# Designs tried in a protein design run: peptides against a protein of PDB entry 3HTU. Part 80

Target 1, 75 residues: chain A of PDB entry 3HTU
Amino acid sequence: RRPEEWGKLIYQWVSRSGQNNSVFTLYELTNGEDTEDEEFHGLDEATLLRALQALQQEHKAEIITVSDGRGVKFF

## One batch from the design tools (peptide; made by RFdiffusion4, then SolubleMPNN)

Design b2_p26_5_s1 (from b2_p26_5, 18 letters changed)
Fold by OpenDDE base, seed 3:
Structure b2_p26_5_s1 (fold): chain B 75 residues (1-75), chain A 26 residues (1-26)
Amino acid sequence: as target 1 above (75 residues)
Amino acid sequence: SLPVMTKENAPEILKKAKEKAKELEK
């Protein structure tokens, strides 16, 4: 899958679960309990980041890069 | 416009979000 395709799957999950405007760490998205049944569970962080960057370009997400880790807010 | 989080505010927002999430789980 292309990063954009991964982004679509991730955002679909966000929308279906009503998680819009929620904040996640990148780890939670791919390793959390809430996404165990999702196709993107276990996705490598590098690919995840590219997927989120694609969503960010569409104003559907904002990547948070801070000294203590990385996260993302979905819109 | 869409909310924007600066690098300076992101840690606090993340913290608040996690705390709120825990509260809602009760």
Scores: peptide ipSAE 0.033, ipTM 0.553, DockQ to the pose 0.065
Fold by OpenDDE base, seed 5:
Structure b2_p26_5_s1 (fold): chain B 75 residues (1-75), chain A 26 residues (1-26)
Amino acid sequence: as target 1 above (75 residues)
Amino acid sequence: SLPVMTKENAPEILKKAKEKAKELEK
């Protein structure tokens, strides 16, 4: 799958679960208990980041970078 | 480079991320 395709799957999960406007760490998305049944669970961070960047271009997410880590807010 | 997030440090990173998110909304 391309990053854009992963982004679509991730955003679909966010939307269907009613978690829009929520903030996640990148770890929570791919290693969290809430996404264990999702296809993107276990996705490498590099690909995840590219997927989120694709969503960011569509104004569906915003990557949050802090000095000690990264997160993402979905809209 | 930013450190790799683990189950152990995720809570702290989330706290900082949420704080930053609040700033972004301003």
Scores: peptide ipSAE 0.056, ipTM 0.614, DockQ to the pose 0.823
Fold by OpenDDE base, seed 2:
Structure b2_p26_5_s1 (fold): chain B 75 residues (1-75), chain A 26 residues (1-26)
Amino acid sequence: as target 1 above (75 residues)
Amino acid sequence: SLPVMTKENAPEILKKAKEKAKELEK
């Protein structure tokens, strides 16, 4: 899958679960209990970041960088 | 570079990320 295709799957999950306008760590998306049944569970962080960057271009997400890591807010 | 995220440090990162997210909403 291309990064934008992964982004689509991730955003679909966010929308289905009603978690728009929520903030996640990158770890929560790919290693969290809430996404264990999702295809993107276990996705490497590098690919995840590219997927989120694709969503950011569509104004569907904003990547948040802090001193100790990264998060993402979905819209 | 950014540190590797684990379930152990995720809570603190999430806290900081949420705080920054609130600032972006203003």
Scores: peptide ipSAE 0.050, ipTM 0.608, DockQ to the pose 0.813
Fold by OpenDDE base, seed 4:
Structure b2_p26_5_s1 (fold): chain B 75 residues (1-75), chain A 26 residues (1-26)
Amino acid sequence: as target 1 above (75 residues)
Amino acid sequence: SLPVMTKENAPEILKKAKEKAKELEK
């Protein structure tokens, strides 16, 4: 899958689970208990980041950079 | 390389990210 395709799957999960406007760490998305049954669970962080960047271009997400790591807010 | 996101540091990063997210809404 291309990054934008992964992004679509991730955003679909966010929407279906009613978690729009929520903030996640990158770890939570691919390693968290809430996404264990999702296709993107276990996705490598590099691909995840590219997927989120694709969503960011569509104004569906914003990657949050802090000194100790990164998070993402979905809209 | 990309920042290391682990189970042990995720809680603190999440807290910081959420705090920053609040600021973005202002």
Scores: peptide ipSAE 0.058, ipTM 0.621, DockQ to the pose 0.895

Design b2_p26_5_s2 (from b2_p26_5, 17 letters changed)
Fold by OpenDDE base, seed 3:
Structure b2_p26_5_s2 (fold): chain B 75 residues (1-75), chain A 26 residues (1-26)
Amino acid sequence: as target 1 above (75 residues)
Amino acid sequence: PLPEMTAENAPEILKQAKKKAEELEK
């Protein structure tokens, strides 16, 4: 899958679960309990980041960079 | 480079990320 395709799957999950405007750590998205049944569970961080960057370009997400790590807010 | 996301650092990262998000919304 291309990063954009992963992004679509992730965003679909966010939307279906009604978690728009929620903030997640990258770890929560790929290793969290809430996404265990999702195709993107276990996705490597590098690919995840590219997927989120694709969503960011579409104004569907904003990557949050902090001193101790990264997170993402979905819209 | 930012540290790798792990269960150990997730709590603090989440705290900071959510705080930053709140600030951005104000």
Scores: peptide ipSAE 0.082, ipTM 0.641, DockQ to the pose 0.835
Fold by OpenDDE base, seed 1:
Structure b2_p26_5_s2 (fold): chain B 75 residues (1-75), chain A 26 residues (1-26)
Amino acid sequence: as target 1 above (75 residues)
Amino acid sequence: PLPEMTAENAPEILKQAKKKAEELEK
């Protein structure tokens, strides 16, 4: 899958679960209990970041960078 | 480079991310 395709799957999950406007760590998305049944569970961080960047271009997400890590907010 | 995210540091990272998100909404 391409990053854009991963982004689509991730955003679909966010929407279906009513998680819009929520903030996640990158770890929660790919290693959390809430996404264990999703295809993107276990996805490598590099690919995840590219997927989120694709969503960011569509104004569907915003990657948050802090001194001790990164997160993402979905819209 | 940013620290690697793990189950151990995720709670603190999330706290900081949410705090920053709040500031962006102001």
Scores: peptide ipSAE 0.085, ipTM 0.642, DockQ to the pose 0.813
Fold by OpenDDE base, seed 2:
Structure b2_p26_5_s2 (fold): chain B 75 residues (1-75), chain A 26 residues (1-26)
Amino acid sequence: as target 1 above (75 residues)
Amino acid sequence: PLPEMTAENAPEILKQAKKKAEELEK
């Protein structure tokens, strides 16, 4: 899958679960209990970041960088 | 290289990220 395709799957999950306007760590998206049944569970962080960057271009997400790591807010 | 995300640092990252997100909304 291309990063854009992964982004689509991730955003679909966010929308289905009603978690728009919520903030996640990258770890929560790929390693969290809430996404265990999702295809993107276990996705490597590098690919995840590219997927989120694709969503960011569509104004569907904003990547947040802090001193100890990264997060993402979905819209 | 990308920083490693782990279960140990996730709580602190989440706290900081959410705080920063709130600032972005204001």
Scores: peptide ipSAE 0.092, ipTM 0.652, DockQ to the pose 0.873
Fold by OpenDDE base, seed 4:
Structure b2_p26_5_s2 (fold): chain B 75 residues (1-75), chain A 26 residues (1-26)
Amino acid sequence: as target 1 above (75 residues)
Amino acid sequence: PLPEMTAENAPEILKQAKKKAEELEK
């Protein structure tokens, strides 16, 4: 899958689960209990980041950078 | 390589990220 395709799957999950406007760590998205049944569970962080960057270009997400790591807010 | 998040640091990162997100909403 291309990053854009992963982004679509991730955003679909966010929308279906009613978690728009929520903030996640990257770890929570790919390693969290809430996404265990999702296709993107276990996705490598590099690909995840590219997927989120694609969503960011569509104004569907914003990657948050802090001193010790990264998070993401979905819209 | 990109920095990797782990379970042990996720809580603090989440706290910081959520705080920053809140500031972005203002």
Scores: peptide ipSAE 0.075, ipTM 0.639, DockQ to the pose 0.839

Design b2_p26_5_s3 (from b2_p26_5, 15 letters changed)
Fold by OpenDDE base, seed 2:
Structure b2_p26_5_s3 (fold): chain B 75 residues (1-75), chain A 26 residues (1-26)
Amino acid sequence: as target 1 above (75 residues)
Amino acid sequence: SLPKVTKENAPELLKKAKEKAKEREE
């Protein structure tokens, strides 16, 4: 899958679960209990980041960088 | 680059990320 295709799957989950305007760590998205049944569960961080960057270009997400790591806010 | 986000450091990262996101909205 291309990054934008992964991004689509991720954002669909966010929307269906009613978690728009929420913040996640990258770990929560790919290793969390809430995404166990999603196709993107277990996705490597590098690919995940590219997917989120694609969503960011569509103004559907914003990657948050702090001194302790990275997160993402979905819109 | 920042260290890998793991189960061990995710809680603190989430807290900081949420705080930063809130500041952005203000």
Scores: peptide ipSAE 0.152, ipTM 0.662, DockQ to the pose 0.811
Fold by OpenDDE base, seed 4:
Structure b2_p26_5_s3 (fold): chain B 75 residues (1-75), chain A 26 residues (1-26)
Amino acid sequence: as target 1 above (75 residues)
Amino acid sequence: SLPKVTKENAPELLKKAKEKAKEREE
């Protein structure tokens, strides 16, 4: 899958599960309990980041960078 | 580069990320 396609799957989960406006660490998205049944569970961080960047271009997400790591907010 | 987000540091990072997101909305 392309990053854009992964982004679509991720955002579909966010929307269907009512997680809009929620904030996640990257770890939570791919390794958390809430996404264990999702296709993007276990996705490598590099691909995840590209997927989230695609969503960010569509104003569907914002990657949050702090000194100790990164998270993401979905809209 | 930023350290890898892992199970060990995720809780604190999440807190900081949520706080930053909240501040941005204000």
Scores: peptide ipSAE 0.144, ipTM 0.661, DockQ to the pose 0.809; fails the geometry check
Fold by OpenDDE base, seed 1:
Structure b2_p26_5_s3 (fold): chain B 75 residues (1-75), chain A 26 residues (1-26)
Amino acid sequence: as target 1 above (75 residues)
Amino acid sequence: SLPKVTKENAPELLKKAKEKAKEREE
């Protein structure tokens, strides 16, 4: 899958689960309990980041960078 | 580079990320 395709799957989950406007760490998206049954569970961080960047271009997400890690807010 | 996000540091990172997101809305 291309990053854009992963982004689509991730955002579909966000929408279906009512997680819009929620903030996640990157770890929570790919390793958390809430996404254990999703296809993107276990996705490598590099590909995840590219997927989220694609969503950011569509104004569906914003990547958050702090001094000790990264997260994402979905819209 | 930023430290690797793990199960151990995710809770604190999430707190900081949420605070940063709130600041952007203000």
Scores: peptide ipSAE 0.141, ipTM 0.657, DockQ to the pose 0.813
Fold by OpenDDE base, seed 3:
Structure b2_p26_5_s3 (fold): chain B 75 residues (1-75), chain A 26 residues (1-26)
Amino acid sequence: as target 1 above (75 residues)
Amino acid sequence: SLPKVTKENAPELLKKAKEKAKEREE
């Protein structure tokens, strides 16, 4: 899958599970308990980041980059 | 709900996210 396609799957989960307007660490999104049954569970961080960047361009997500880690806010 | 992410509140938001994740695993 392309990053944009991964982004679509991720955002579909966000919307269907009611996780809009929530914040995740990148690790939590792909390794957390809440996404264990999702196709994107276990996705490598590099691909995840590109997927989230695609969503960010669509104003569906905002990547959070701080000194102590990275995360994402979904809209 | 959470406020819009800004460079000012991003650290706090991420901290809260980490704490939430930690709580679920403990």
Scores: peptide ipSAE 0.216, ipTM 0.730, DockQ to the pose 0.097; fails the geometry check

Design b2_p26_5_s4 (from b2_p26_5, 12 letters changed)
Fold by OpenDDE base, seed 4:
Structure b2_p26_5_s4 (fold): chain B 75 residues (1-75), chain A 26 residues (1-26)
Amino acid sequence: as target 1 above (75 residues)
Amino acid sequence: SLPVMTAENAPELLAKAKEAAAARAA
């Protein structure tokens, strides 16, 4: 899958689960219990970041940079 | 580069990220 396709799957999960406007760590998205049955569980960080950057271009997400890592807010 | 994704650093990162999001919403 291309990063844009991963982004679509991730955002679909966010929307279907009613978690728009929520903030996640990157770890929560790919390693958390809430996404254990999703196709993007276990996705490598580099591909995840590219997927989220694609969503950011569409104003569907914002990558949050903090001193000890990165998170993401979905809209 | 980005820090490795681990369960150990996730709680602190989540707290900081949510704090940053709240600050931008104010």
Scores: peptide ipSAE 0.087, ipTM 0.678, DockQ to the pose 0.865
Fold by OpenDDE base, seed 3:
Structure b2_p26_5_s4 (fold): chain B 75 residues (1-75), chain A 26 residues (1-26)
Amino acid sequence: as target 1 above (75 residues)
Amino acid sequence: SLPVMTAENAPELLAKAKEAAAARAA
């Protein structure tokens, strides 16, 4: 899958599960309990970031970097 | 290059990060 395709799957999950406007660590998205049944569970971080960047271009996500880590906010 | 923004929700992010870290170490 292309990063954009992964992004689509991720955002579909966010929307279906009512997680819009929520903040996640990158770890939660690919290793969390809430995504165990999703195809993107276990996705490598590099691909995940590219997927999230694609979503960010569409204003569907915002990648956040603070002093102690990175995460993402979905809209 | 990674486009990154700072958000007012940083406190929530940090809280989740700490929670996740604790869970991984359990």
Scores: peptide ipSAE 0.057, ipTM 0.650, DockQ to the pose 0.083
Fold by OpenDDE base, seed 2:
Structure b2_p26_5_s4 (fold): chain B 75 residues (1-75), chain A 26 residues (1-26)
Amino acid sequence: as target 1 above (75 residues)
Amino acid sequence: SLPVMTAENAPELLAKAKEAAAARAA
């Protein structure tokens, strides 16, 4: 799958689960209990970041950068 | 290099990310 395709799957999960406007760490998205049954569970961080960047271009997400970590807010 | 995603750093990163998001929304 292309990063944009992964982004679509991730955003579909966010919408279906009613978690728009929620904030996640990148770890929670791919390693958390809430996404264990999703296809993107276990996705490598590099691909995940590119997927989220694609969503950011569509104004569906915002990547949050802090001194020692990263997160994402979905809209 | 980018920090590695781990269960150990997740709680702290979540707190920092949520604080950053709240600050941007204010």
Scores: peptide ipSAE 0.061, ipTM 0.657, DockQ to the pose 0.869
Fold by OpenDDE base, seed 1:
Structure b2_p26_5_s4 (fold): chain B 75 residues (1-75), chain A 26 residues (1-26)
Amino acid sequence: as target 1 above (75 residues)
Amino acid sequence: SLPVMTAENAPELLAKAKEAAAARAA
């Protein structure tokens, strides 16, 4: 899958689960209990970042980078 | 570089991310 395709799957989950406007750590998205049944569970961080960057270009997400962590807010 | 994201540090990272998001929105 291309990063854009992964992004689509991730955003679909966010929308279906009613978690728009929520903030996640990258770990929560790919390793959390809430996404255990999703295809993107276990996705490597590098690919995840590219997927989220694609969503960010579409104004559907905002990647949050701090000195001691990373997260993402979905819109 | 950023620390490795694990189950152990996820809660702290989430708090930090939310704090950063709030600051950016203000």
Scores: peptide ipSAE 0.156, ipTM 0.716, DockQ to the pose 0.745

Design b2_p26_6_s1 (from b2_p26_6, 9 letters changed)
Fold by OpenDDE base, seed 5:
Structure b2_p26_6_s1 (fold): chain B 75 residues (1-75), chain A 26 residues (1-26)
Amino acid sequence: as target 1 above (75 residues)
Amino acid sequence: MVLPSEKVLNEEEKKEFFKKLEERKK
């Protein structure tokens, strides 16, 4: 899958689960219990980041940085 | 592009985000 395709799957989950406007660490998106049944569970962080960057271009997400790690807010 | 948290999150969201990051380290 291309990053854009992963982004689509991730955003579909966000929308279906009612998680719009929610904030996630990158870790919990791919390693958390809430996404265990999703195809993107276990996705490597590099691919995840590119997927989220694709969503960011569509104004559906913003990638967040802090000293202790990275995350994302979905819209 | 990656943005600093203060440009995206309010104080409540930032607090929860940091909490999640700390919990993973435990």
Scores: peptide ipSAE 0.418, ipTM 0.792, DockQ to the pose 0.171
Fold by OpenDDE base, seed 3:
Structure b2_p26_6_s1 (fold): chain B 75 residues (1-75), chain A 26 residues (1-26)
Amino acid sequence: as target 1 above (75 residues)
Amino acid sequence: MVLPSEKVLNEEEKKEFFKKLEERKK
């Protein structure tokens, strides 16, 4: 899958689960219990970042940094 | 591009985010 395709899957999950405008750490998106059944569970961070950057270009997400940690807010 | 949290999160969201980061480190 291309990063854009991963982004689509991630956003579909966010949308159908009603979690728009919510904030996630990058870790809980790919390693959290809430996404265990999703295809993107276990996705490497490098690919995840590219996927989120694709969503960011579409104004569907914002990648954030807090101290030494990173996360994302979906819209 | 990565944005500073102050531009996206309010204080409540930021506090919860810090909590999640600390829990991950344990």
Scores: peptide ipSAE 0.386, ipTM 0.796, DockQ to the pose 0.165
Fold by OpenDDE base, seed 4:
Structure b2_p26_6_s1 (fold): chain B 75 residues (1-75), chain A 26 residues (1-26)
Amino acid sequence: as target 1 above (75 residues)
Amino acid sequence: MVLPSEKVLNEEEKKEFFKKLEERKK
């Protein structure tokens, strides 16, 4: 799958679960209990980041990155 | 204390986490 395709799956989950406007660590998205049944569970962080960047371009997410931490907020 | 990204956070922790992150970005 392309990053954009992963982003679509991730955002679909966010929307279906009613978690728009919620914040996540990157770890929560791919390793958390809430996403265990999702296809993107276990996705490598590098691909996840690219997927989220694609969503950010669509104004569906905002990646927060600092020197010692990062997360994402979905809209 | 700095909360790590390699962790599942509860709502309170998430709030504090991103508050701190935003403060760091400023």
Scores: peptide ipSAE 0.124, ipTM 0.643, DockQ to the pose 0.071
Fold by OpenDDE base, seed 2:
Structure b2_p26_6_s1 (fold): chain B 75 residues (1-75), chain A 26 residues (1-26)
Amino acid sequence: as target 1 above (75 residues)
Amino acid sequence: MVLPSEKVLNEEEKKEFFKKLEERKK
C-alpha cells in the first residue's frame, strides 16, 4: 500500500470510532489495543509517519512532537 | 495486550499535546 492508502485506512478508523480531534501517540495507533483488528496494526513507524504526513497534506491530521515523543491529532 | 505506559498517553499527556498543538497554530 502507498502511504496515502494507509492514511485513508487510518482516517477511516478515526472517523468510525468518533475520535476526530483526538490525540494519539504513533505507538498507540499501531500497537494499541483499540486498533488490534485494523489492517494498520503493527505497521512500522516509518510507514505510519508517511501515511500521517499524507493526511497532514490534506489537513486531516497534524503531527506533533513533544519531549516524550511524537503524536498526531486528527481533524 | 499490555502496552508500555510511556508509549500510550494518558489524559494529562494528551492535554499537553493539545496545548502544544494550539500553540503551534498561533
Scores: peptide ipSAE 0.127, ipTM 0.636, DockQ to the pose 0.085

Design b2_p26_6_s2 (from b2_p26_6, 10 letters changed)
Fold by OpenDDE base, seed 2:
Structure b2_p26_6_s2 (fold): chain B 75 residues (1-75), chain A 26 residues (1-26)
Amino acid sequence: as target 1 above (75 residues)
Amino acid sequence: PVLPSEKVLNEEEKKKFYEELEKRKK
């Protein structure tokens, strides 16, 4: 899958679960209990980041990255 | 650290992260 395709799957989950406007760590999206049944569970962080960046270009997400870690807010 | 690390954040941590995000958005 391309990053954009992963982004679509991730955003679909966010929307279906009613978590728009919620914040997550990147780790939470791929390792959290809430996404255990999602195809993107276990996705490597590099690919995840690219997927989220694609969503960010569509104004569907905002990524915050610092040395302490990375998080994302969905819209 | 204020911003999230590689873990599942609890509600308090998410709140702090949200606040930091809002600060950066303005």
Scores: peptide ipSAE 0.378, ipTM 0.803, DockQ to the pose 0.079
Fold by OpenDDE base, seed 4:
Structure b2_p26_6_s2 (fold): chain B 75 residues (1-75), chain A 26 residues (1-26)
Amino acid sequence: as target 1 above (75 residues)
Amino acid sequence: PVLPSEKVLNEEEKKKFYEELEKRKK
């Protein structure tokens, strides 16, 4: 899948689970309990970041880097 | 957690974001 395709899957999850405007760590999205049944669970962080960047271009997410950690808010 | 903002966060919101981010880090 392309980053944009992963982004679509991620955003679909965010939307259908009612978590728009919520904040996540990148690790939480792919390794957390809440996404265990999602196709993007276990996705490598590099690909995840690219997916989120694609969503950011669509104004559907905002990525923030704190030191060496990264988080994201969905809209 | 949910932030009281849509789109770009201001400095106060970023602070809350950072605090929550650190809390969630595993």
Scores: peptide ipSAE 0.030, ipTM 0.586, DockQ to the pose 0.160
Fold by OpenDDE base, seed 1:
Structure b2_p26_6_s2 (fold): chain B 75 residues (1-75), chain A 26 residues (1-26)
Amino acid sequence: as target 1 above (75 residues)
Amino acid sequence: PVLPSEKVLNEEEKKKFYEELEKRKK
């Protein structure tokens, strides 16, 4: 899958689970319990970042720097 | 930040982020 395709899957999960306008750490998106059944669970951080960047260009997400890593807000 | 498009939060924004994070996780 291309980063854009991963982004689509991630955003579909966000929308279907009612997580719009919510924030996540990048770690919990791919390693957390909430996404254990999703195809993007276990996705490497580099690919995740590119996927989120694609969503960011569509104004569907914003990648942020926090004290102990990275986070993201979905719109 | 590693990525140019990545936003760096100030202290107030950081606090808000963690508050929102905790609200979702609970």
Scores: peptide ipSAE 0.512, ipTM 0.849, DockQ to the pose 0.821
Fold by OpenDDE base, seed 5:
Structure b2_p26_6_s2 (fold): chain B 75 residues (1-75), chain A 26 residues (1-26)
Amino acid sequence: as target 1 above (75 residues)
Amino acid sequence: PVLPSEKVLNEEEKKKFYEELEKRKK
């Protein structure tokens, strides 16, 4: 899958689970209990980041990078 | 830390994240 395709799957989960406007660490999205049944669970962080960047281009997510880590908010 | 990696954020940490987001949105 391309990053954009992963992004689509991730956003579909966000929407289906009612997580819009919620914030996550990148770890939480791919390693958290809430996404264990999702295809993107276990996705490598590099691919995840590219997927989220694709969503960010569509104004569906905002990635925040600080010295202590990275997180994302979905819209 | 605002965004501790490899963990689930609690409400306080999420609040700090929102604040950081606001800084970037402005």
Scores: peptide ipSAE 0.400, ipTM 0.819, DockQ to the pose 0.076

Design b2_p26_6_s3 (from b2_p26_6, 8 letters changed)
Fold by OpenDDE base, seed 5:
Structure b2_p26_6_s3 (fold): chain B 75 residues (1-75), chain A 26 residues (1-26)
Amino acid sequence: as target 1 above (75 residues)
Amino acid sequence: PVLPSEKVLNEEEKKKFFEELEKRRK
């Protein structure tokens, strides 16, 4: 899958689960229990970042840096 | 930041982020 396709899958999950306007650490997004059954679970961080960047271009996500790593806010 | 698209949060923004994070996790 292309990063844009991963982004679509991620955002579809966000929307289906009603988690728009929610924040996540990048770790829990791909390694957490909440996404355990999703196709993007276990996705490498490099590809995840590119996927989120695609969503960011569409104003659907914002990648952030915090003291203990990276996070993201979905819109 | 590693990526130019990343936003570096200040201390107040960090606080808000973790508060929102915890709110979702509960």
Scores: peptide ipSAE 0.520, ipTM 0.858, DockQ to the pose 0.821
Fold by OpenDDE base, seed 4:
Structure b2_p26_6_s3 (fold): chain B 75 residues (1-75), chain A 26 residues (1-26)
Amino acid sequence: as target 1 above (75 residues)
Amino acid sequence: PVLPSEKVLNEEEKKKFFEELEKRRK
């Protein structure tokens, strides 16, 4: 899948689960219990970042740096 | 940050982020 396609899957999950305007650490998006049944679970961080970057271009997400880690806010 | 488009949060924004994070996790 292309990063844009991953982004689509991620955002679909965010929307279906009613988690727009919520924040996540990047780790829990791909490794957390909440996404265990999603296709993007286990996705490597590098690809995740590119996927989120694609969503960011669409104003659907914002990648943030917190301390020594990364997070994201979905819109 | 790895991506130039990433937003670096200040201490206040960081606090808010973690508060929102905790809210979601409840």
Scores: peptide ipSAE 0.520, ipTM 0.859, DockQ to the pose 0.838
Fold by OpenDDE base, seed 1:
Structure b2_p26_6_s3 (fold): chain B 75 residues (1-75), chain A 26 residues (1-26)
Amino acid sequence: as target 1 above (75 residues)
Amino acid sequence: PVLPSEKVLNEEEKKKFFEELEKRRK
């Protein structure tokens, strides 16, 4: 899958699960219990970042940097 | 930040981020 395709899957989960307007650490998004049954679970960080960047261009997400790592807010 | 598009949060924004993070987790 291409990054933009991963982004689509991630955003679909966000929307269907009612996680819009919420924030996540990049780690829990791909390694957390909430996404264990999703295809993007276990996705490598490099690909995840590109996927989120694609969503960011569509104003559906914003990647942020915090002291302990990276996070993301979905819109 | 690694990516130019990433936003670096200030103290107030960081606090808000973690508060929102905790609200979702609980």
Scores: peptide ipSAE 0.520, ipTM 0.856, DockQ to the pose 0.800
Fold by OpenDDE base, seed 3:
Structure b2_p26_6_s3 (fold): chain B 75 residues (1-75), chain A 26 residues (1-26)
Amino acid sequence: as target 1 above (75 residues)
Amino acid sequence: PVLPSEKVLNEEEKKKFFEELEKRRK
């Protein structure tokens, strides 16, 4: 899958689960319990970042840097 | 930030981020 396709899958999950306007660490997004059944579970961080960048271009997500890691805000 | 598209949060924004994170996790 291309990063844009991963982004689509991620955002579909965000929308289906009613988690728009929520925040995640990048780790829990791909390694947490909430996404265990999703195809993007276990996705490598490099691809995840590009996927989220694609969503960011569409104003559907914002990648953020915090003290000891990265997070994301979904819209 | 590693990517130019990343936003670096200030202290108040960090606080809000973690509060929202905790709220979701409860």
Scores: peptide ipSAE 0.525, ipTM 0.858, DockQ to the pose 0.797

